# Peptides against a protein of PDB entry 3S8F, part 260

Target 1, 157 residues: chain A of PDB entry 3S8F
Amino acid sequence: VLTLFVAVPSLMTAFTVAASLEFAGRLRGGRGLFGWIRALPWDNPAFVAPVLGLLGFIPGGAGGIVNASFTLDYVVHNTAWVPGHFHLQVASLVTLTAMGSLYWLLPNLTGKPISDAQRRLGLAVVWLWFLGMMIMAVGLHWAGLLNVPRRAYIAQV
Target 2, 166 residues: chain B of PDB entry 3S8F
Amino acid sequence: DEHKAHKAILAYEKGWLAFSLAMLFVFIALIAYTLATHTAGVIPAGKLERVDPTTVRQEGPWADPAQAVVQTGPNQYTVYVLAFAFGYQPNPIEVPQGAEIVFKITSPDVIHGFHVEGTNINVEVLPGEVSTVRYTFKRPGEYRIICNQYCGLGHQNMFGTIVVKE

## One batch from the design tools (peptide; made by RFdiffusion4, then SolubleMPNN)

Design b2_p25_4_s3 (from b2_p25_4, 15 letters changed)
Fold by OpenDDE base, seed 5:
Structure b2_p25_4_s3 (fold): chain B 157 residues (1-157), chain C 166 residues (1-166), chain A 25 residues (1-25)
Amino acid sequence: as target 1 above (157 residues)
Amino acid sequence: as target 2 above (166 residues)
Amino acid sequence: LKELALLVYNSSVAMLLAMLLDIGA
């Protein structure tokens, strides 16, 4: 019940952010149902990182509901599924948001703008991180469904 | 114009609200699908049963590993298992193939896990509580019991064995 | 406020549905 309660404000926030992003994209010249996405500043790692984090948080949030379900929890509890969920929430959303924040914060604190090379490197880091996290998370969730135990170094599967 | 921008924002919000509702149904459908495909292996929680962890080793059905396997009926057994730091008793647990086994699992010390490989048996074992799991082994052989709840320095080496006899 | 109310309403419905699924399953 508590988890589901927390899910409500999270969903509200997610949809509000999405609406804001669409508005921003359209202001930047995006048109159509998806054209606004392309118009967003994908060349800025400070933007890309938290957005990718949010994308990773969607399946993680869905997983949270699964984990909170009495019936479904019997399937996934104490399996590799749980670490998969955690990595989506913490290592994806939180970490990527932190990374994105640094790309804004450090230049602001030092008074020195990020060079083009640093920008490109930042984009590479963020995308590679996201990709790696998605691979690991999917793998862990899949392993969990195959009854691979959590907190064990061995598995039958 | 701030007013124009506000109206535009409202339109986008309405769209995303509609999308959110659609996604909600998708998630519900996915949950339902997961339930339909995986619940066959779900072992329902039994009735809450309490025991005194301070005396469970000295008296009662868990006290003697040699008496841990009790035949309760034709092709039906109850096995009283202790999960402790760091192992299981009895070990091995010997049960007949095809028999309905009711595991009654508790702990005298800290929280442990009871995960039987090759089965859907996966429960946490709390001191003071009895975990009840019902299972029928269809295949003979050895099934490893794994502790999947951190219980101390020896956690990673905490294993047991269920031997299913023909 | 109306849009916020609608959002809250929809979110609440979602939560209730999730709860019902949990109870029903």
Scores: peptide ipSAE 0.014, ipTM 0.709, DockQ to the pose 0.033; fails the geometry check
Fold by OpenDDE base, seed 3:
Structure b2_p25_4_s3 (fold): chain B 157 residues (1-157), chain C 166 residues (1-166), chain A 25 residues (1-25)
Amino acid sequence: as target 1 above (157 residues)
Amino acid sequence: as target 2 above (166 residues)
Amino acid sequence: LKELALLVYNSSVAMLLAMLLDIGA
């Protein structure tokens, strides 16, 4: 019981982030159930990157519950499932957040604004990264369910 | 102002909490379904059993690989396996088809993995602890044992074989 | 099945607690 309470601060943060996004979208003129999403600044890689990270983090978080379950972990432990999980957590959320931070930080540090070409390139990078990570994650989770071992260069499947 | 913004955000949090809870149930259900239909299954953990890793090679049931396979009943065997840097003993492990096999696995040195291809056998092997896995091989042939826990420079070459005889 | 039920229950309790703590902040 107490194990899952470790996630309470993270859940609180997740709720706040989601609420903040909705609030921001509505402030930008978005209305209705989904209109606020469209109103968010999807043309800014510094925004898009961490948001895509959050999207990847959701299924990763669900996987975290599985990995933390004693009974379910017997199925997935030390299989390709585990790398699939942490690639969503680290290589998606953390990495994309870092990438997004750079798209904001570097212009401020150098004093040079990002060009339109750089902005478009940044968007391409983060979207392609996200797409690649999702494909990889699905593959790894699938392989894990097929009992492909972690930390081995060979498998029967 | 910040106060008004805070109160407005709080109003949305209740909705997002409900949504998150709903999605949690959906994810758990989907994961459970996927695991039930696509996984090799779960092997129950055995009773906690301890052994001295410093003497396991010299005395006890793991000391002699030639005596590692013990018939405990009709069509029932216990196999005492050592996972060590960097291999398994006995190797190969020879067992009959259709017999109930109880693997008793431990390590004299570091943590290893015991992953048997073509089966749902996948356990960590800890020094000082005996891992117990029960399995019945329905198909004859060779089953590869893979170490899936990093155990040193020779980890990638640490393999064993289970030979199931007709 | 029992473990899954417990998992769901515990997760729900955790989320409820998170809500209460967040609202109280």
Scores: peptide ipSAE 0.013, ipTM 0.730, DockQ to the pose 0.079
Fold by OpenDDE base, seed 2:
Structure b2_p25_4_s3 (fold): chain B 157 residues (1-157), chain C 166 residues (1-166), chain A 25 residues (1-25)
Amino acid sequence: as target 1 above (157 residues)
Amino acid sequence: as target 2 above (166 residues)
Amino acid sequence: LKELALLVYNSSVAMLLAMLLDIGA
């Protein structure tokens, strides 16, 4: 009940963020139903990283509801599902947000902008990180549904 | 103007709300599907039952592994299982095929897991509490019990066996 | 204000659905 209650403000925040992204994209010249997405600053790792984190948070958030549900938790509790959830929440959202923050913070602290090479490398890092996390998370969730235990090195499946 | 920009953002909220709600329903449907496919075989029979972990090894139904399997009726058994560092007792647990088994599991020391491979039995075992799970083994054979809650240096080797006899 | 109200309303509905799922599942 408590988790579900907290889900309401979280959803409100998510909707607001999405709306803000659309607004920003349209301000940058994007038009149409999806054109605003392309107009967002996808060349900036400080932007891309947190956004990818948010994308990972969507299934992770849904998983939070599952984990908080009495009957559903019985199915997934202490299975590989749980690590999958954590990797979406912590290793994706939090970590990517931190990475993005660094791409903003370091230039500001040093007074030097990042080079083009550093920017490109940063983009590669965050995209590869996201890809790896998604593969692992999907695998862990799938394994969890197959009743693979958490914190065990052995499984029948 | 920042204030004007904030107001303009609100114009997009309706569409995103609709999309988000739609996705929510999709997720709910998927969850329902997965639940429906994983509900067979185990009936949670949990009651708020407490025991003293400091005496559970000496007194009560968990004290003697030889008396852990109790026939409670025709084709019905209760099995009193201890999960401890680092194993299970009794070990093996011997039960007949097709019988309704009520597992009553507790711990004398730390929190453990009780995960029976090949089944949907998967519960945490807390000292001072009794976990109750009802299950019927339809197939004879050996079922391994795995601890899926870290309980110390020997956690990875903490196994038990349920032997289902014809 | 209307958009905010709608946001709150829809979020509340989502919560209720989640709660019903928890109870009904």
Scores: peptide ipSAE 0.016, ipTM 0.694, DockQ to the pose 0.034
Fold by OpenDDE base, seed 4:
Structure b2_p25_4_s3 (fold): chain B 157 residues (1-157), chain C 166 residues (1-166), chain A 25 residues (1-25)
Amino acid sequence: as target 1 above (157 residues)
Amino acid sequence: as target 2 above (166 residues)
Amino acid sequence: LKELALLVYNSSVAMLLAMLLDIGA
């Protein structure tokens, strides 16, 4: 009954992060309803990675609501749906945030800025990672809805 | 200044709250759709029922596989199933086509899964608890039961069969 | 239907609470 109230702190955080991004974008010269997005530092993998993680986290959060429902959890529990959810939460958000953190941390620890080539490579890595994770996550969720079991090597699909 | 920053972004927060509220309704709609399309075939019973896993093989309705299928009414059956390392009892489970089957599933040892291929029957089986699921098999044939909860070295080979007879 | 109704209710209340807390903070 009270399970969904666990989402309150997470929602508050999400709202704050989103608002902070908008504020930052507007400070960087973005205008209008969506212009602030373009103004964000998309050339920095330390920024792009965690933002992509956040984008992946949104559908993952929706899946969390599904998993929190008794009736719906009956359908998806211990199917490929669950790994799909985990990959959005852990392998997308957490991993991409970690990647982004490294792009910031390593230059600061070493005192050496990353080269332009490394920056471009970093951008490619995080975008490709995000794309791959989205494909895999969609596939896993879809497979779960098709009754592909978790922790089994066979499926009637 | 965290307070000053919060105040500065308050207007944006309000907008994003509104957006989030809108998205909430989208998610609710998706949930409703999922519920309508994927849950029609299985009726879960959510009442908590407890059993002693140490005696379940010796006494009670799970003790005799030959008595596992109990007719409870016209075209209604209760099937008492044990999931154990590494199989199911009884095996096969024989039920008539078109009958309403109530599965009462428990485990004498560790946590198992009870996933019936071709159906939406998919429950965890916990020692000390009875999982209840209601289903009507519309098509005759064999339905494989798969354990989808890791239960040990023999997990991957843990299968059962439901035989639906005409 | 009760489960769905409860889900809708709880989700709505949670969102409303989050909104109120955010505005009031």
Scores: peptide ipSAE 0.013, ipTM 0.723, DockQ to the pose 0.073

Design b2_p25_4_s4 (from b2_p25_4, 15 letters changed)
Fold by OpenDDE base, seed 3:
Structure b2_p25_4_s4 (fold): chain B 157 residues (1-157), chain C 166 residues (1-166), chain A 25 residues (1-25)
Amino acid sequence: as target 1 above (157 residues)
Amino acid sequence: as target 2 above (166 residues)
Amino acid sequence: LKELLLLVYLSSVAMLLAGLLDIGA
């Protein structure tokens, strides 16, 4: 039970980030319950990438709580569920954040701004990455619940 | 201006923090639901049991695969299984349909997995520790045992079979 | 600042790679 308390600071941090996004969106003219979301800079891959990572991290984080549960881990441990969790946490959030950081860092380091074509390509890359990761993650979690084993090339189902 | 912005940020943070606490309760509920719906069929049994992995092959209930299946009562059996690099002993494991089977699984070498297809039996097998799983096979046939914990170069080929007889 | 940012980025990439290796382990 005490182990699960580690999730509390993490959740607090995550929702603080969400608060920052809401504040930023409202500063950009967004109004209402959801208008602030639309006001965020969705045309910038350096912004979109980590935000998509955060979106993927939400179900991954929930899965983390499941995996940290002694009783539930008994069910999902060493099944395809675990890779599904990892892909949401590492291959989505961390990877997308790295990609997003690159879209900001490279122009800064080189002194050359990205072209409009590069920007559009960047947006396509991060959205496609996110979509692919979500499809794969859903599949892996579903397979895990069907007791498909991890680290095996065959399964009954 | 900065002060106003700071207060606004704090207000949003407080709201989201409250939401986060609410979500914790939702997650707890989801955990409870998942537990209720997905944990049926396998019953972990027994206290923490230790065994010497260096002698488990030479003496004790795991030493003779011919004596691995022990009838402990009417329609009740205990099966002493070794998971080793790279296979299972005994193989096949023969048990009757409808009987309550208590698997006592250990390893003489490294950590292995014991994942039985068609069931929710899925446990790690640690050297020096006995894993205990209780299960009743309702359907006759062959059930494949898969090692789902990397255990070396032959890991991918480490399979066993449980034969459930009518 | 640029060097620091680069260091942070590279460290993050290294951590990502370490995590990927752990997934396979």
Scores: peptide ipSAE 0.035, ipTM 0.764, DockQ to the pose 0.019
Fold by OpenDDE base, seed 2:
Structure b2_p25_4_s4 (fold): chain B 157 residues (1-157), chain C 166 residues (1-166), chain A 25 residues (1-25)
Amino acid sequence: as target 1 above (157 residues)
Amino acid sequence: as target 2 above (166 residues)
Amino acid sequence: LKELLLLVYLSSVAMLLAGLLDIGA
């Protein structure tokens, strides 16, 4: 119960961030229900990385609720589900945010903007990282639902 | 200009907060659905039972693996299992098919896992606590017990076997 | 502000109910 109470402010924060993104997109000329998304700076890895992290955090957050639920946790606890959750939270959200921060930090520290080549490479890295992470996370969650144990090299499936 | 921006932000925030609330209800509904359709093959006992991990090997129902399987009634058994570094006792655990088995599992040393493949039995075993799980094996055969909680360098090799006899 | 507080309140209540459902299972 208490954990779920903590989840409420977290969800509010997450959706407030989404609201900020919508506002930013609309300020950049985006219109309509989804046009603001396209207007966001998807050409900047410093932006794309943390946003992809947030996208990964959505299923991860849902998993957090599952893990905090008494009955549902019994199903998934100490299965491959848990690593799947962690990879979404740490290796997706936190890591991508850190990566994005680096794309801001380095130019700021050096006083030199990133080249176009570096920018494109950065975008490729971030997107590929996200893709790989999603594949792995889905696989781990699926395996967990099939009762594949955590911290074991063997499984019946 | 700032005031206008603030009002706009507020409008977006309200919309997204409403959406968040809606999603919350969706999650609640999903949980409710899961609970309503849930059929448990394993019934964990809600009673907290404590034991002394320092003496559990020397005295009590876990002390003798040969006496670990106790018939408590017609087609009902209690099995006292120790999870230790690095294995289980008794090993194998022999139980009859179709019998109601109450597993009482504890540890003399560190935290272990008790995951029975092919079943819904999956519990952590804490020193000083007794994990109680009720299960009925409908199919005869061998069921492997896996430790899914890291317990040391031998963790990966910590296995047990439940043999279900016809 | 009032609307926000109301949403927070309702969300909290909803989470409480969800928790109770888990306990009841």
Scores: peptide ipSAE 0.014, ipTM 0.715, DockQ to the pose 0.032
Fold by OpenDDE base, seed 1:
Structure b2_p25_4_s4 (fold): chain B 157 residues (1-157), chain C 166 residues (1-166), chain A 25 residues (1-25)
Amino acid sequence: as target 1 above (157 residues)
Amino acid sequence: as target 2 above (166 residues)
Amino acid sequence: LKELLLLVYLSSVAMLLAGLLDIGA
């Protein structure tokens, strides 16, 4: 029950990253409440991928709080909600971060920048991945709330 | 220059930390709201009850499926259910409509799930422990029991049935 | 530092309250 204390440092860490993004955006000329977001390098898949991962991690983190609650966990435990949660955490954040890291690592190791075509393809890949993950995650969470069981091929809703 | 940058970073960090705190309270509020509106559906943790999984099939209330449904009051029953690889016993479980049913569920082998469709009954069943769930079936009919915890090669086919009689 | 400590404190209290709500339910 008191495991909810883990949310404190987790949120602090998450929003510290957000602070870094705001700072970076403002350094790049972004102004206003949201203008700094547009100023971030959205043309670079090495940047976009982990940021999209972070965005997916937000609802996943909220779900973590739910899962850590004894009473609320009773509602969602061993339902489709659970795989919805960790697909946001692993298949979104971890995977997209790894993908983004690769877009940085390979050019760095080879000493050759990626072509414009490769860059555009990379952007398409990470955005499509994110979109797919969000659709799946929302569906799984919704199904879980409708009492669709985990690890079963059938459900009576 | 570095000092100025550091100061700026700290300012943004403080702002976002404040936002973080605000979001924390939002989450707490959502939890509170959920509890306030769904309190009737919350099943509290019961007292930990243990059983020997190696003898549960031989001795005790789980040993005979024919004696698994025990009337404990005028409109109260206790049902001793075994979840095993790969099924449930008794199967079907027959109970009357409108009666308060206390399910006592355990496993002789590995961890299983006990998910009853159309209800909020959803528990994990651990060997050596007894899961207790209380429920009243308001509608007659058949309710399928689904194993939602992986328990082996036959997991996907592990089903049971509760028959609620009028 | 004081602001950070205050935020940590308030967050901790909030989580404690959440825990109590969970137990009390």
Scores: peptide ipSAE 0.005, ipTM 0.745, DockQ to the pose 0.032
Fold by OpenDDE base, seed 4:
Structure b2_p25_4_s4 (fold): chain B 157 residues (1-157), chain C 166 residues (1-166), chain A 25 residues (1-25)
Amino acid sequence: as target 1 above (157 residues)
Amino acid sequence: as target 2 above (166 residues)
Amino acid sequence: LKELLLLVYLSSVAMLLAGLLDIGA
């Protein structure tokens, strides 16, 4: 139970980031309860990628709470659930953040802005990556709940 | 306006922090629900028990596979299992249907897994520690034990069998 | 500064790769 308290600072941090997004959206002219979301720069892959990473991180974080539970971890530990969790935390958030950073960093380093075609391609890549990761992550978590073992080539499902 | 921005960000932070706390309670509630509805099949014993992995094969309850299954009461058994590179002993593990089985599992060498197909039994086996799992097999038949913790080149072939007899 | 940013980026990528290895390790 004590390990579950680790979720508190994590949630606080995550939703502080959300607060910054709301502030940014409102500065960009967004109004109302949800209008600020639409006002965010969804045309910029450097923005979209990390945000999609954050979205994937939400269920991953929830899974982290599960993994931190002694009794629940007994059920999911060393099953496909664990890779599912990692794919949300590392292969989505970290990877998408890296992708987003690259879309900012390369133009900055080269002094050349990305072309419109590159921007559109970047958006497509980021969204497709996110979609694929969500499908795979859901599958892995589901398989884990069905007691598919980690690090085994066979399973009784 | 820096002051206005500061005030706004604080307001947003407070709102999202409140939401964060609400979500925390939701997650706790979900965990509680899951525990109440889905954890009846396996009773893990969280007691820390230590053994010497260097002597566990030579002395003690794990030393003789023929004596690994011990009846401790009416329809109650304790099974002393070794997970080693690369297998389990005893193998097969023979237990009666409907009996309450307490598995005492340890390793003489490296970390292994003890995953029993068709059950929720899934524990890591650490050298020097005893993993305790309580389970009752409701159906007769063979249950495969799978190592789900990488333990070396033979990991993929590390299997055991529990035979549940009528 | 640009070199530092690049190093930070590469470090992050390395961390990602290390994390991916942990999925199977």
Scores: peptide ipSAE 0.034, ipTM 0.751, DockQ to the pose 0.019

